# Peptides against a protein of PDB entry 4AID, part 159

Target 1, 242 residues: chain A of PDB entry 4AID
Amino acid sequence: FDIKRKTIEWGGKTLVLETGRIARQADGAVLATMGETVVLATAVFAKSQKPGQDFFPLTVNYQEKTFAAGKIPGGFFKREGRPSEKETLVSRLIDRPIRPLFVKGFKNEVQVVVTVLQHDLENDPDILGMVAASAALCLSGAPFMGPIGAARVGWVDGAYVLNPTLDEMKESKMDLVVAGTADAVMMVESEIQELSEEIVLGGVNFAHQQMQAVIDAIIDLAEHAAKEPFAFEPEDTDAIKA

## One batch from the design tools (peptide; made by RFdiffusion4, then SolubleMPNN)

Design b2_p24_3_s4 (from b2_p24_3, 13 letters changed)
Fold by OpenDDE base, seed 4:
Structure b2_p24_3_s4 (fold): chain B 242 residues (1-242), chain A 24 residues (1-24)
Amino acid sequence: as target 1 above (242 residues)
Amino acid sequence: MKKYEEFLKKLEEKRKELAEKKKE
């Protein structure tokens, strides 16, 4: 087994990105750990376009498995066979920043699956899932112009907090989720209580700054473990029309 | 910025190289 691992300290926590041990049948697969929260991201893409495919068929599926669900707040209300509200929301949080980063004209089917394997009740698997999905895509060889990073920002005791724990979030006046590339913010989702726009914008900037270490870590992992890029060249006509 | 830009550039160059080889 050729196992590659990148470990960084991030917001006072250890982030581990690992590939090569599990899900080898995927184009890309990353096991990501922060604290004792563990997620598996897999990326699979079709090697051909379906005839008549007119849209980019990206599917993102975030799942909290039943063995982790017993530790996940609200896990008791998982209707068998339907995504929870959280699973649906987090699937969208992952989809939104990655969808624009595929090479224009690429219309092969892409499936990203993020599975929560363990939850420590401190570190929310959503941010970790976003990071893992980004890493899995970068490893896959798909024509993806990532990585993206992601961060949650809280406002606790008059300061920004990177990836606050679930307990710290109870005292936070802000729940700000940001995703982006090294160069651009791609997505912002926020719940804010009685904070100025200046503090919120500062939070976006703080998140974008703090995610650079994650982006760099994904690049380092990809340089050592990525598959060869898929031989895709967009037709000139698809590049001009969008 | 620089590391990401260099990474993307290298990926694009490699993708183009592989696409050219596939046409040959």
Scores: peptide ipSAE 0.479, ipTM 0.888, DockQ to the pose 0.919
Fold by OpenDDE base, seed 1:
Structure b2_p24_3_s4 (fold): chain B 242 residues (1-242), chain A 24 residues (1-24)
Amino acid sequence: as target 1 above (242 residues)
Amino acid sequence: MKKYEEFLKKLEEKRKELAEKKKE
């Protein structure tokens, strides 16, 4: 097995990004771990466009498998077939920041699948799933202009908390999820309780600063493990719509 | 910033090289 791994300390927790062990049939595959929460992200893309394809066919699917569901808070024995509300929301959280980072004019089918393999009851797999999806895309050779980083920010006892635990989140006045590149914030999703706009904006800046270590870790992994970029040039007609 | 710009630039250069090789 040619296993490549990047490990960083992030918000007082060990983040591990690993490739080369699992899902080798994917264009990119990353096993990501934070604490004892474990996710597998896979990226697969078609090598040709379908005739008459007029939109970018990106599908993102976040899923919590039944074997992990026995440890997931509120994890009923999900009847096979429909995503939960959480799975639907997290799939959108991953989709939103990555979709605009594909090269314009690229209309080949792309599928990103994030599977929760283990949950530690402390670290939410959503942020980890965003990071893993970003890493898998950067490894795939798809025309993705990532990486993105992601972070959750809480407000506990008058301070910002990076990636609060599920228990810390009960005391948090803020659930702020931010995703971005090294240079820009791409997505903000926030639930706030009686906080000033100044505190929320400060939380976005804090998240963007804290995710730089993750972006750097994905770049380092990609430098060592990425496939050759897929040969794609946008047609001149799609460059004019920029 | 600098590492990301360098990474993106390298990806763009590699895409151009591969696109040129497909036209040959």
Scores: peptide ipSAE 0.278, ipTM 0.731, DockQ to the pose 0.920
Fold by OpenDDE base, seed 5:
Structure b2_p24_3_s4 (fold): chain B 242 residues (1-242), chain A 24 residues (1-24)
Amino acid sequence: as target 1 above (242 residues)
Amino acid sequence: MKKYEEFLKKLEEKRKELAEKKKE
């Protein structure tokens, strides 16, 4: 087993990105751990385009499986077969920043699956899932122009907090989720209680700065463990305008 | 270059190389 692992300290917590142990049938697979929260991200892509495929068929599925439900708040009521509101929301949070980063003209099916394996009741698996999905795509060989990083920012006692715990979030005046590349913010979602625009913008900048360590960690992992890039040549967009 | 830009450049170069080899 050729297991590759990258470990960083991130927001006072240890982030571990691991590949090569689990889900080897996927194009990319990453086990990500922060505290005792554990997620598995897998990326699979079709090696051909379907005839008449007009859109990019990306599917992102974030799921918190029933076996983790004993450690996941509200996990006891997960009906088999339908995503919860949380699962639907987090699937979109992962989809939004990654979708625009695929090479233009790539219309092969891509499936990203993020599975929560363990929850520590402190570290939310959504941010970890975003990071893991990014890493899995970078390892897959898909024509993905990532990595993305992600971060949650809280505002507690007049300060920014990177990836606040679920308990710290109860005192937070901000729930700000940011995802982006090294060069650009790709997505912002925020719930804010009576904070200035300046504090919010500062939070976006703080998130983007803090996620660089994650982006770098994913790059380091990919340099050692990524599959060869899929042989895809983007259609010259200039040829369609002629 | 930033680490990200260098990473993407290498990936693009490798993707192009592999695409050319697939046409031969």
Scores: peptide ipSAE 0.484, ipTM 0.889, DockQ to the pose 0.800
Fold by OpenDDE base, seed 3:
Structure b2_p24_3_s4 (fold): chain B 242 residues (1-242), chain A 24 residues (1-24)
Amino acid sequence: as target 1 above (242 residues)
Amino acid sequence: MKKYEEFLKKLEEKRKELAEKKKE
C-alpha cells in the first residue's frame, strides 16, 4: 500500500489526512481524521463532456451512514434513500466554496462523496468533510483551483474558539462556518446571537487565518500523492466580450 | 499565500503542457 499521510496540530486537535489505503478506484480519495471523527471523501470526474452539456454537472453528496459498529448519536433508522436535512445542508456547504474554483468551461461530470465513518460526539464531521472533499479534489487531477480550507468559529466567554466541540457550541454565541482559499474567503455561513458586526468580521478573519495550516497540509499531501492534471484547456471567455 | 500561488502556478503549467501534448 502506498499510503501518504499528513498530520498537523489544528486548534489543539490532531488533523490527519491520508490517501492510498481505501477507495483506489476514485480519482481522488482522502481519509480525514480529527479526534476520533473520521470521514472518507472521494472525487470522481468524467474524462469527457456529455453531448449538449450546457452547465457544470457537479454533485456533492455528504452522508452520515451508520456503520453498524460505532455509537453514532441520534441513530434514528435513516431509511435507505433520503438525505436528512443535515446531510442536505452539509452537502451545500461543501458545494458552495468548491463550485466556483473549477476551471471555466469544464463541463465534465464531477461527483464528490463524503461519508462519515466514525463520529466521536465532540468533533462535528461537517468541517472535516469540507477539508476532506478539498483534499480529494486536489488529489484527483480534476481542473480544480483549490485547495480550500474550512473552519468553524465559536464565541465562548468573550473569545474566538476554533472548531468548538459540540458541547462548547451549546455555550457559543456564534456558529460561523468559513471556507476559502489561501487568498480569499469563498463562503460564509453564520448563526449569531446578539454579537456586533466587528466581532463577526473578526471571526471571519480568525477562521481564514486558522485555515491556512489546513490549506498548506492539503498542498503538501497533493505534492506527494496527486494524480497528473487532467489535460483540459479553459474556454477563452475573453472572446465573448469582444 | 506564496505556497498556494506556487502550487497553482505549477498545476497550471502542467495542465497546459499536457493539453498541448494531447493536441499533437
Scores: peptide ipSAE 0.494, ipTM 0.893, DockQ to the pose 0.936

Design b2_p24_4_s1 (from b2_p24_4, 7 letters changed)
Fold by OpenDDE base, seed 3:
Structure b2_p24_4_s1 (fold): chain B 242 residues (1-242), chain A 24 residues (1-24)
Amino acid sequence: as target 1 above (242 residues)
Amino acid sequence: SKIYPVDKERAKELERKALEEARK
């Protein structure tokens, strides 16, 4: 196997992005590790548009598989076959920042699947899943104007904390998830307990600053392992409304 | 580059919207 790996220190944890070992049949596939939490992201896209396709058919599916579920808090009660509330929410969390970054007019089917393979009970796989999905898309050759980075920011003991552990989050007055490109914030999701707007905005800026290392890591991985960009010429659909 | 370039203008517009939503 031609395995490519990028390793960075990020928020006091080791982030590893790996490709070339698993799911090689996908257009892009990334095994991402933070601490001992491990996710597999795969990206597959159709090479043609379906006749009559009028919307962009992007599907994002975040899954916590049964083999990992035994290590996930509350995972023992997952009914096979239906996404949990968490899986649905995280799927949307991943979808939101990536959807607007596809080239306008691209209407080929895209499927992103993020599978939690291991959970360390400290590092939430959602942020890791966002990073892995971004990396998988960048490797795929799909017309995706990424990468995105992502970060969770906590507010613990009067300071910002990058990607707080599940235990640190119990003491956090903020659960702020930010996703963005190198140049811009694309998504903010927040749950806040009695914090000023200034602290929240500072948290967004902190997140965006801290995710640059991840963005750079994805770019570096893509330079070495990405497929050739899919040749897509957007049809000038604006000419048909005249 | 092996990745598609980001549309910076579109990204800035999306950022403005995201920050406006975060203030609500």
Scores: peptide ipSAE 0.271, ipTM 0.817, DockQ to the pose 0.836
Fold by OpenDDE base, seed 5:
Structure b2_p24_4_s1 (fold): chain B 242 residues (1-242), chain A 24 residues (1-24)
Amino acid sequence: as target 1 above (242 residues)
Amino acid sequence: SKIYPVDKERAKELERKALEEARK
């Protein structure tokens, strides 16, 4: 087993990105840990386009498995077979920032699956899932212009808090989720309680600054563990405008 | 690099759109 691991301190917590132990059949697979919350992200992509494919077929599926339900709030009420509202929302949250970052003209099927394996009741697996999905795509060799980072920002006692715990979030006046590349913010999702636009914009900037360490960690992991980039030549779209 | 390079111009355009959507 060729296991490669990157560990960083991030917002006062240990973030671990690991590859090579599980899900080796995937193009990319990352086990990500923050505190005692653990997620597995896998990325698989088709090596050819389907005949007549006219759109980019990306599927993102976030799931909290029943075996983790003993540590997941409300896990006992999960009906088998349908995504929960949370699973649907987090799947979209992961999809939104990654979809635009595929090379233009790439229409091969891509499937990203994020599975929550463990929940510590402090660290929400959504941010960790975004990070893991980004890392898995970077490791896969897919024509993905990542990595993305992600961060949650709270506003507690008049200060920004990076990735607040579930308990800290009860006192937070802001739930701000940001995803982006090293150079650009790709997504902002926010719930705010009567905060100024200045504080919210400051939160976006804070998130983007704080996610750089995660982006760097994914790059470092990919340098050591990524597959060779898939040889994709975008169709010369300039030739069709003649 | 084993990672596809980010198109910085495209990323900035996407950022502008994301920030415009977040302000609505």
Scores: peptide ipSAE 0.286, ipTM 0.830, DockQ to the pose 0.731
Fold by OpenDDE base, seed 2:
Structure b2_p24_4_s1 (fold): chain B 242 residues (1-242), chain A 24 residues (1-24)
Amino acid sequence: as target 1 above (242 residues)
Amino acid sequence: SKIYPVDKERAKELERKALEEARK
């Protein structure tokens, strides 16, 4: 097994990104761990476009396995075959920042699957899933202009907290999820309790600064483990409509 | 780099939109 691993300290927690052990049939596969929360992200893309394909067929599917669901709040409502509300929301959180980063004109099928393997009841798998999905896409060779980083920011006792625990979030006046590239914020999702716009904007900046270490870690992993970039040249016809 | 480079102009436009959405 050619296992590549990147480990960083991130917000007082150990983040591990691993590839090469599992899901080797995917174009990209990353096992990501933060604390004792573990997710597997896989990226698969078609090597050709379907005839008549007029939209970019990206599917993002976040899943919490039933064996992990016994530890996940609300996991009891998982009916076999339909995503829970949480799974739907997190799938969208992952989709939103990655979708616009594919090369314009790329209309090959792309499937990103994020599977929660373990939950520690402290570290939410959503942020870890976003990071893992980004890493898997970067390793895949797909024409994805990543990586993205992601971070959750809380406001606890008058300070920003990076990736607050589920218990810290109960005391937080802010639930701010940010995703972005090294250079730009791509997505902000926020629930705020009576905080100034200044504090919220400061939270976005804090998130973007803190995710740089994750972005750098994904880049370092990709330099050692990524497949060769898929040779894709956008057709000139899509360049003229911009 | 084995990673596709980000279009910085496109990224800045996406950032502007993301920040505008966060203010609503």
Scores: peptide ipSAE 0.283, ipTM 0.830, DockQ to the pose 0.780
Fold by OpenDDE base, seed 4:
Structure b2_p24_4_s1 (fold): chain B 242 residues (1-242), chain A 24 residues (1-24)
Amino acid sequence: as target 1 above (242 residues)
Amino acid sequence: SKIYPVDKERAKELERKALEEARK
């Protein structure tokens, strides 16, 4: 097994990104662990465009498997077949920052699947899922201008907290999820309790700073484990609008 | 690099939008 692993300390927790052991049939596959929360992200892309394809067919599916669901807060009996509200929300959280980062004109089918394998009841798999999806795409060879990082920021006792635990979140006046590239913030989602705009913007900056270590970890993993970039030349669509 | 280079202009436009949303 050609297993590649990157381990970093991130917000006082160990983040592990692993590839090469699981889901080897995917274009990219990453097993990501933070604390004892574990997710598997897979990326698969078609090597050709379907005839008549006029939009970019990206599908992102975040799934919390039933064996992990026994430990997932609010995990009601998922009837096999309909995503929960949480799964739908997290699928969108992953989709939003990655969709704009595909090379313009790429219209091959892309499927990203994030599966929660284990939940420790402290570390939410959403952030980990975003990181894992980013890593899987970077490893796949798809024309994805990543990586993205992601972070959750809390505001507890007058300070920013990186990826607060579910218990710390009960005391937090902010639930701020940020995703971005090394150079730019791509997405902000926030729920705020009576905090100033200054604190929120500071939280965005804090998140973007703290996710750099994750971005660097994905890059390092990709240098050692990524497939060769898929040969894709975007049609010069800028020449057609002139 | 085995990773596709980021379109910095597009990224900065998206950043502007994200920050504008965070201010609302």
Scores: peptide ipSAE 0.271, ipTM 0.823, DockQ to the pose 0.828

Design b2_p24_4_s2 (from b2_p24_4, 7 letters changed)
Fold by OpenDDE base, seed 3:
Structure b2_p24_4_s2 (fold): chain B 242 residues (1-242), chain A 24 residues (1-24)
Amino acid sequence: as target 1 above (242 residues)
Amino acid sequence: SLIYPVDKELAKKLEEEALEEAKK
């Protein structure tokens, strides 16, 4: 197997992005590890659009499978078939920043699946899932103008904390999830307890700064492992409005 | 390796699921 791996130190933790071992039939597949939390992201896209397709059919599915459920906080036996609230929320967290980064006019079906394979009870799979999904898309050859990075920022003991553990988050006055490109913040989701707007804005900036290492890691991985870009020419739909 | 071994059968299943979902 042509296994490519990127390892970085990120927020005092080791982030590993690996491709080429698993899910090789996907257009992109990344096994991401932080601590002992492990996620698999797969990206698959159709090589043609459906006739009459009028919207971009992107589906993002974040899943905490039952095999990992015994190691997932609150992972009661999910009834087969309905996503949990967490799975729904995280799927949206991943979807939101990636959706606008696809080339305009691309209407081929894209499926991103993020599966939690292991949970260490310290590192939340959501951020790792966002990173893994970004990496998988960058490897896929899909017309995706990523990568995105992602970071969670806490406010603990009067300081910003990058990707706080679940235990640190209990003491945090902020749960700030940020996703962005190298150049721009694309998404902010925040739960804040009695913090100034200045601290929150500082948290966004901190997150965006800290995610650059992840973006660079994805780029480095893609340079070594990405598929050839899918030849997509957007139909000049602007010509019909003249 | 800091990458934990993943079950190959599970990985294959996940890939198949991803491929099936993209075909719908």
Scores: peptide ipSAE 0.024, ipTM 0.382, DockQ to the pose 0.021
Fold by OpenDDE base, seed 5:
Structure b2_p24_4_s2 (fold): chain B 242 residues (1-242), chain A 24 residues (1-24)
Amino acid sequence: as target 1 above (242 residues)
Amino acid sequence: SLIYPVDKELAKKLEEEALEEAKK
Protein backbone atom coordinates (compact mmCIF):
# COMPACT_ATOMS: atom_id res chain seq x y z
CA PHE B 1 0.00 0.00 0.00
CA ASP B 2 1.24 3.51 -0.77
CA ILE B 3 0.60 5.07 2.64
CA LYS B 4 1.14 8.82 2.89
CA ARG B 5 1.21 10.60 6.23
CA LYS B 6 1.49 14.21 7.31
CA THR B 7 2.16 15.05 10.96
CA ILE B 8 2.12 18.52 12.51
CA GLU B 9 2.05 19.97 15.98
CA TRP B 10 -1.14 22.00 16.29
CA GLY B 11 -2.22 23.81 19.43
CA GLY B 12 0.12 21.67 21.55
CA LYS B 13 -1.36 18.44 20.11
CA THR B 14 -0.16 16.10 17.38
CA LEU B 15 -2.33 16.13 14.26
CA VAL B 16 -1.80 13.21 11.88
CA LEU B 17 -3.38 12.94 8.43
CA GLU B 18 -2.96 9.52 6.82
CA THR B 19 -4.15 8.11 3.50
CA GLY B 20 -3.69 4.89 1.54
CA ARG B 21 -4.19 2.28 4.29
CA ILE B 22 -7.97 2.23 4.82
CA ALA B 23 -11.02 2.80 2.61
CA ARG B 24 -8.98 2.87 -0.63
CA GLN B 25 -12.16 2.15 -2.60
CA ALA B 26 -13.31 5.70 -1.86
CA ASP B 27 -12.30 8.55 -4.15
CA GLY B 28 -10.62 10.11 -1.10
CA ALA B 29 -10.06 8.64 2.35
CA VAL B 30 -8.21 10.14 5.31
CA LEU B 31 -7.55 8.74 8.75
CA ALA B 32 -7.07 11.74 10.99
CA THR B 33 -5.75 11.69 14.55
CA MET B 34 -5.53 14.50 17.08
CA GLY B 35 -4.19 13.39 20.41
CA GLU B 36 -5.90 10.01 20.71
CA THR B 37 -9.14 11.01 18.95
CA VAL B 38 -9.37 9.25 15.58
CA VAL B 39 -11.74 9.80 12.66
CA LEU B 40 -12.04 8.29 9.19
CA ALA B 41 -13.30 10.61 6.46
CA THR B 42 -14.31 9.25 3.06
CA ALA B 43 -15.30 11.17 -0.03
CA VAL B 44 -17.10 9.47 -2.91
CA PHE B 45 -18.56 11.15 -5.97
CA ALA B 46 -20.52 9.97 -8.97
CA LYS B 47 -18.66 10.08 -12.28
CA SER B 48 -21.78 11.27 -14.10
CA GLN B 49 -24.70 13.56 -13.42
CA LYS B 50 -28.17 12.05 -13.12
CA PRO B 51 -30.56 13.06 -15.90
CA GLY B 52 -32.61 16.06 -14.82
CA GLN B 53 -30.43 16.83 -11.77
CA ASP B 54 -31.19 20.46 -10.96
CA PHE B 55 -29.33 20.90 -7.65
CA PHE B 56 -25.92 19.92 -6.27
CA PRO B 57 -26.50 16.61 -4.40
CA LEU B 58 -23.95 16.87 -1.58
CA THR B 59 -24.49 14.65 1.46
CA VAL B 60 -22.38 14.91 4.61
CA ASN B 61 -22.78 12.23 7.27
CA TYR B 62 -20.91 12.49 10.56
CA GLN B 63 -21.22 9.31 12.64
CA GLU B 64 -20.26 8.44 16.19
CA LYS B 65 -20.49 4.67 15.88
CA THR B 66 -21.63 2.53 18.80
CA PHE B 67 -18.17 0.99 19.19
CA ALA B 68 -16.81 4.43 20.06
CA ALA B 69 -19.89 5.46 22.09
CA GLY B 70 -18.49 4.00 25.32
CA LYS B 71 -15.61 6.47 25.03
CA ILE B 72 -17.71 9.45 23.89
CA PRO B 73 -19.02 11.84 26.57
CA GLY B 74 -22.78 11.36 26.62
CA GLY B 75 -22.34 8.57 24.08
CA PHE B 76 -24.94 5.89 24.54
CA PHE B 77 -25.10 2.70 22.55
CA LYS B 78 -27.30 4.17 19.85
CA ARG B 79 -29.60 1.87 18.01
CA GLU B 80 -28.61 1.84 14.36
CA GLY B 81 -30.58 4.28 12.21
CA ARG B 82 -31.35 7.82 13.41
CA PRO B 83 -28.57 10.41 13.74
CA SER B 84 -28.24 11.97 17.16
CA GLU B 85 -28.52 15.70 17.64
CA LYS B 86 -24.71 15.91 17.82
CA GLU B 87 -24.28 13.90 14.62
CA THR B 88 -26.79 16.15 12.85
CA LEU B 89 -25.12 19.34 14.08
CA VAL B 90 -21.60 18.20 13.20
CA SER B 91 -22.76 17.02 9.76
CA ARG B 92 -23.99 20.59 9.19
CA LEU B 93 -20.73 22.08 10.53
CA ILE B 94 -18.83 20.04 7.93
CA ASP B 95 -21.36 20.69 5.11
CA ARG B 96 -21.60 24.49 5.47
CA PRO B 97 -17.99 25.45 4.61
CA ILE B 98 -17.42 22.78 1.90
CA ARG B 99 -20.66 23.18 -0.10
CA PRO B 100 -19.83 26.60 -1.61
CA LEU B 101 -16.34 25.44 -2.65
CA PHE B 102 -17.51 23.00 -5.31
CA VAL B 103 -17.19 24.24 -8.87
CA LYS B 104 -20.38 25.91 -10.04
CA GLY B 105 -22.45 23.63 -12.24
CA PHE B 106 -21.08 20.40 -10.74
CA LYS B 107 -24.19 18.34 -9.99
CA ASN B 108 -22.73 14.87 -9.61
CA GLU B 109 -23.67 13.17 -6.36
CA VAL B 110 -21.06 13.66 -3.60
CA GLN B 111 -21.02 11.78 -0.32
CA VAL B 112 -18.75 12.67 2.58
CA VAL B 113 -18.80 10.28 5.54
CA VAL B 114 -16.92 11.00 8.75
CA THR B 115 -16.77 8.14 11.24
CA VAL B 116 -15.44 8.58 14.76
CA LEU B 117 -13.23 5.58 15.52
CA GLN B 118 -11.79 6.69 18.86
CA HIS B 119 -12.36 9.49 21.36
CA ASP B 120 -9.72 10.50 23.93
CA LEU B 121 -12.16 12.54 26.08
CA GLU B 122 -10.04 15.64 25.45
CA ASN B 123 -10.20 16.35 21.72
CA ASP B 124 -13.65 16.74 20.18
CA PRO B 125 -13.94 14.82 16.88
CA ASP B 126 -15.98 17.61 15.21
CA ILE B 127 -12.97 19.81 14.35
CA LEU B 128 -10.96 16.73 13.44
CA GLY B 129 -13.87 15.57 11.27
CA MET B 130 -13.96 18.90 9.42
CA VAL B 131 -10.21 18.68 8.75
CA ALA B 132 -10.45 15.04 7.67
CA ALA B 133 -13.39 15.73 5.33
CA SER B 134 -11.48 18.60 3.74
CA ALA B 135 -8.43 16.40 3.25
CA ALA B 136 -10.49 13.51 1.82
CA LEU B 137 -12.13 15.85 -0.72
CA CYS B 138 -8.76 17.31 -1.74
CA LEU B 139 -7.46 13.77 -2.36
CA SER B 140 -10.58 12.60 -4.23
CA GLY B 141 -10.20 14.43 -7.54
CA ALA B 142 -13.64 16.03 -7.10
CA PRO B 143 -13.89 19.64 -8.34
CA PHE B 144 -13.52 21.00 -4.80
CA MET B 145 -11.80 24.36 -4.38
CA GLY B 146 -10.43 23.56 -0.93
CA PRO B 147 -8.81 22.79 1.32
CA ILE B 148 -10.64 24.20 4.27
CA GLY B 149 -9.15 24.35 7.71
CA ALA B 150 -11.11 24.42 10.93
CA ALA B 151 -10.51 25.43 14.53
CA ARG B 152 -12.34 25.74 17.82
CA VAL B 153 -11.45 28.76 19.92
CA GLY B 154 -12.10 29.12 23.62
CA TRP B 155 -11.70 32.09 25.94
CA VAL B 156 -10.11 30.95 29.20
CA ASP B 157 -8.54 33.21 31.82
CA GLY B 158 -8.54 36.18 29.43
CA ALA B 159 -6.82 34.35 26.55
CA TYR B 160 -7.71 32.56 23.33
CA VAL B 161 -7.26 28.79 23.48
CA LEU B 162 -6.94 26.75 20.29
CA ASN B 163 -9.05 23.57 20.33
CA PRO B 164 -9.73 23.60 24.08
CA THR B 165 -10.13 20.25 25.79
CA LEU B 166 -13.53 19.25 27.12
CA ASP B 167 -12.33 20.25 30.59
CA GLU B 168 -11.00 23.62 29.39
CA MET B 169 -14.34 24.20 27.63
CA LYS B 170 -16.12 24.06 31.02
CA GLU B 171 -14.17 27.18 32.01
CA SER B 172 -14.42 28.79 28.57
CA LYS B 173 -16.63 31.82 27.98
CA MET B 174 -16.60 31.11 24.24
CA ASP B 175 -17.21 28.13 21.99
CA LEU B 176 -16.24 29.46 18.58
CA VAL B 177 -15.95 27.10 15.61
CA VAL B 178 -14.45 28.62 12.47
CA ALA B 179 -13.84 27.08 9.08
CA GLY B 180 -12.16 28.72 6.11
CA THR B 181 -9.79 28.58 3.20
CA ALA B 182 -6.36 30.16 3.09
CA ASP B 183 -8.01 33.36 1.85
CA ALA B 184 -11.45 33.46 3.47
CA VAL B 185 -13.57 32.59 6.46
CA MET B 186 -16.36 30.32 5.17
CA MET B 187 -18.24 29.52 8.38
CA VAL B 188 -18.55 30.78 11.94
CA GLU B 189 -20.57 29.05 14.64
CA SER B 190 -20.43 30.54 18.12
CA GLU B 191 -21.78 30.23 21.63
CA ILE B 192 -20.67 33.21 23.69
CA GLN B 193 -21.01 34.15 27.35
CA GLU B 194 -20.82 37.90 28.05
CA LEU B 195 -17.93 38.68 25.69
CA SER B 196 -17.41 41.80 23.60
CA GLU B 197 -17.71 41.77 19.83
CA GLU B 198 -14.03 42.71 19.73
CA ILE B 199 -13.03 39.51 21.57
CA VAL B 200 -15.25 37.42 19.26
CA LEU B 201 -13.82 39.00 16.10
CA GLY B 202 -10.36 38.49 17.53
CA GLY B 203 -11.28 34.84 18.05
CA VAL B 204 -12.33 34.47 14.40
CA ASN B 205 -9.04 35.99 13.29
CA PHE B 206 -7.11 33.77 15.71
CA ALA B 207 -8.91 30.68 14.37
CA HIS B 208 -8.24 31.66 10.76
CA GLN B 209 -4.55 32.19 11.50
CA GLN B 210 -4.21 28.92 13.41
CA MET B 211 -5.95 26.83 10.73
CA GLN B 212 -3.34 27.80 8.10
CA ALA B 213 -1.01 25.09 9.43
CA VAL B 214 -3.78 22.54 8.80
CA ILE B 215 -4.48 23.90 5.32
CA ASP B 216 -0.78 23.65 4.51
CA ALA B 217 -0.70 20.08 5.86
CA ILE B 218 -3.64 19.08 3.64
CA ILE B 219 -1.97 20.69 0.60
CA ASP B 220 1.26 18.83 1.33
CA LEU B 221 -0.64 15.54 1.65
CA ALA B 222 -2.58 16.21 -1.57
CA GLU B 223 0.61 17.02 -3.52
CA HIS B 224 1.81 13.50 -2.72
CA ALA B 225 -1.43 11.49 -2.72
CA ALA B 226 -4.25 13.25 -4.62
CA LYS B 227 -5.93 11.50 -7.53
CA GLU B 228 -6.01 13.10 -10.94
CA PRO B 229 -8.63 15.84 -11.07
CA PHE B 230 -11.96 14.66 -12.42
CA ALA B 231 -12.47 16.07 -15.89
CA PHE B 232 -15.33 18.48 -15.36
CA GLU B 233 -16.23 21.27 -17.72
CA PRO B 234 -18.70 23.70 -16.24
CA GLU B 235 -21.66 24.28 -18.48
CA ASP B 236 -21.27 27.77 -19.83
CA THR B 237 -24.19 29.26 -17.93
CA ASP B 238 -23.66 32.46 -19.89
CA ALA B 239 -24.36 30.58 -23.13
CA ILE B 240 -27.78 29.49 -21.80
CA LYS B 241 -28.76 33.14 -21.31
CA ALA B 242 -28.05 33.91 -24.86
CA SER A 1 -33.36 14.30 3.05
CA LEU A 2 -32.88 10.61 2.37
CA ILE A 3 -29.15 10.06 2.50
CA TYR A 4 -28.82 7.92 -0.57
CA PRO A 5 -25.31 6.58 -0.75
CA VAL A 6 -23.68 7.19 -4.11
CA ASP A 7 -22.90 3.48 -4.09
CA LYS A 8 -24.65 1.36 -1.49
CA GLU A 9 -22.19 -1.50 -1.79
CA LEU A 10 -19.23 0.84 -1.52
CA ALA A 11 -20.79 2.58 1.48
CA LYS A 12 -21.21 -0.79 3.16
CA LYS A 13 -17.60 -1.77 2.47
CA LEU A 14 -16.32 1.53 3.81
CA GLU A 15 -18.43 1.09 6.94
CA GLU A 16 -17.10 -2.43 7.44
CA GLU A 17 -13.52 -1.19 7.10
CA ALA A 18 -14.21 1.61 9.59
CA LEU A 19 -15.64 -0.94 12.03
CA GLU A 20 -12.62 -3.21 11.62
CA GLU A 21 -10.25 -0.33 12.26
CA ALA A 22 -12.17 0.74 15.36
CA LYS A 23 -11.82 -2.77 16.84
CA LYS A 24 -8.04 -2.62 16.91
Scores: peptide ipSAE 0.255, ipTM 0.771, DockQ to the pose 0.021
Fold by OpenDDE base, seed 1:
Structure b2_p24_4_s2 (fold): chain B 242 residues (1-242), chain A 24 residues (1-24)
Amino acid sequence: as target 1 above (242 residues)
Amino acid sequence: SLIYPVDKELAKKLEEEALEEAKK
């Protein structure tokens, strides 16, 4: 197997991005690890547009499948067939920043699936899932203008904390999730307890700075493992609506 | 406590299912 791996230290934790071991039939596939939390992201895209397709058909599915009898917080009631509230939320967190980065006029079906394979109960799979999805898309050859990075920022004891543990988050006055490119913030989601706008804006900036190492790691992985770019030329018809 | 295991076979199966759904 041609296995490629990138490892970085990020927020005092080891982040590993791996491709080539699993999911070879996908256009892009990344096994991402932070601490002992492990996710698999897969990206698949259609090589042609469906006749009459008038919108970009992107589907993002985040899944915390309980393979073991272990207590995933909130996972106790996964009866077969409905996404949990967390799965729905995280699917949206991944979708929001990536959707606008596809080349205008691309209307081929794209499916991104993020599966939680292991959870350490310290590192939340959501941030890791965002990173893995970005990496999988960059490897796929799809006309995606990524990578994106992502980070969670807490406010604990009067300081910003990068990717706080689930236990540290109980004491945090801020749950700030940020996603962006090297150049721009694409998405902010926040739950805040009585903090000034200045602290929140500082948290967004902190997140954007800290995610650069992840963006660079995805680029480095893609340089060694990306598929050839899919030959896509947007039809001139979308140029008339400018 | 870690929620184990990384079931690579199940992960592969789930991916195959997702790929089959994306091809329909």
Scores: peptide ipSAE 0.032, ipTM 0.622, DockQ to the pose 0.019
Fold by OpenDDE base, seed 4:
Structure b2_p24_4_s2 (fold): chain B 242 residues (1-242), chain A 24 residues (1-24)
Amino acid sequence: as target 1 above (242 residues)
Amino acid sequence: SLIYPVDKELAKKLEEEALEEAKK
């Protein structure tokens, strides 16, 4: 088995991105670890468009499985088959920044599944899930113009904190989630308590700077493990509307 | 060092689920 692994220090924690051990039938699959939180992201795409497909059929499913539920806050009340509020929210957080990065005119079905395999009760799997999904897509050969990075930023004791722990977040005046490419911020979600716009904007910039290490790690992993790019030529009519 | 030993059966199931959903 050709297992590829990238390890970086990120916000005082070890981030590990691994591919080639599990989910090999997926177009892309990444096992991501931060602390003892572990997620598996898989990316699968159809090799043809369905007849009459008028929109880009991207589905993102973030799920916290019951085997990890004993370590996942709020996991106890999931009825089989209905996403929790958290799962729905995180699925959208992953979807939003990746959807615009697919090549225009690509209307093959794409499915991204992010599964929380372990939760350490310190590191939230949402950011890790975003990173893993980005990496899985970059490995897949899909016409995805990633990678994206992601970061959570807190404001604790008058300083920015990268990916605060759940305990640090209780003291944080900011919950800022940012996703972006190397060149651009793609998504910002924020909950803020009595902070200036300047501090918030500084937080976005801080997040974007700090996610570069993750973007570089995904690129390095992809250089060694990505599948051949799927041969896709957009129809001329869709290229003009860009 | 190996990352956390993922349950191979679970990983396979998740892959199959992901593949089935993408084929719909």
Scores: peptide ipSAE 0.029, ipTM 0.434, DockQ to the pose 0.021

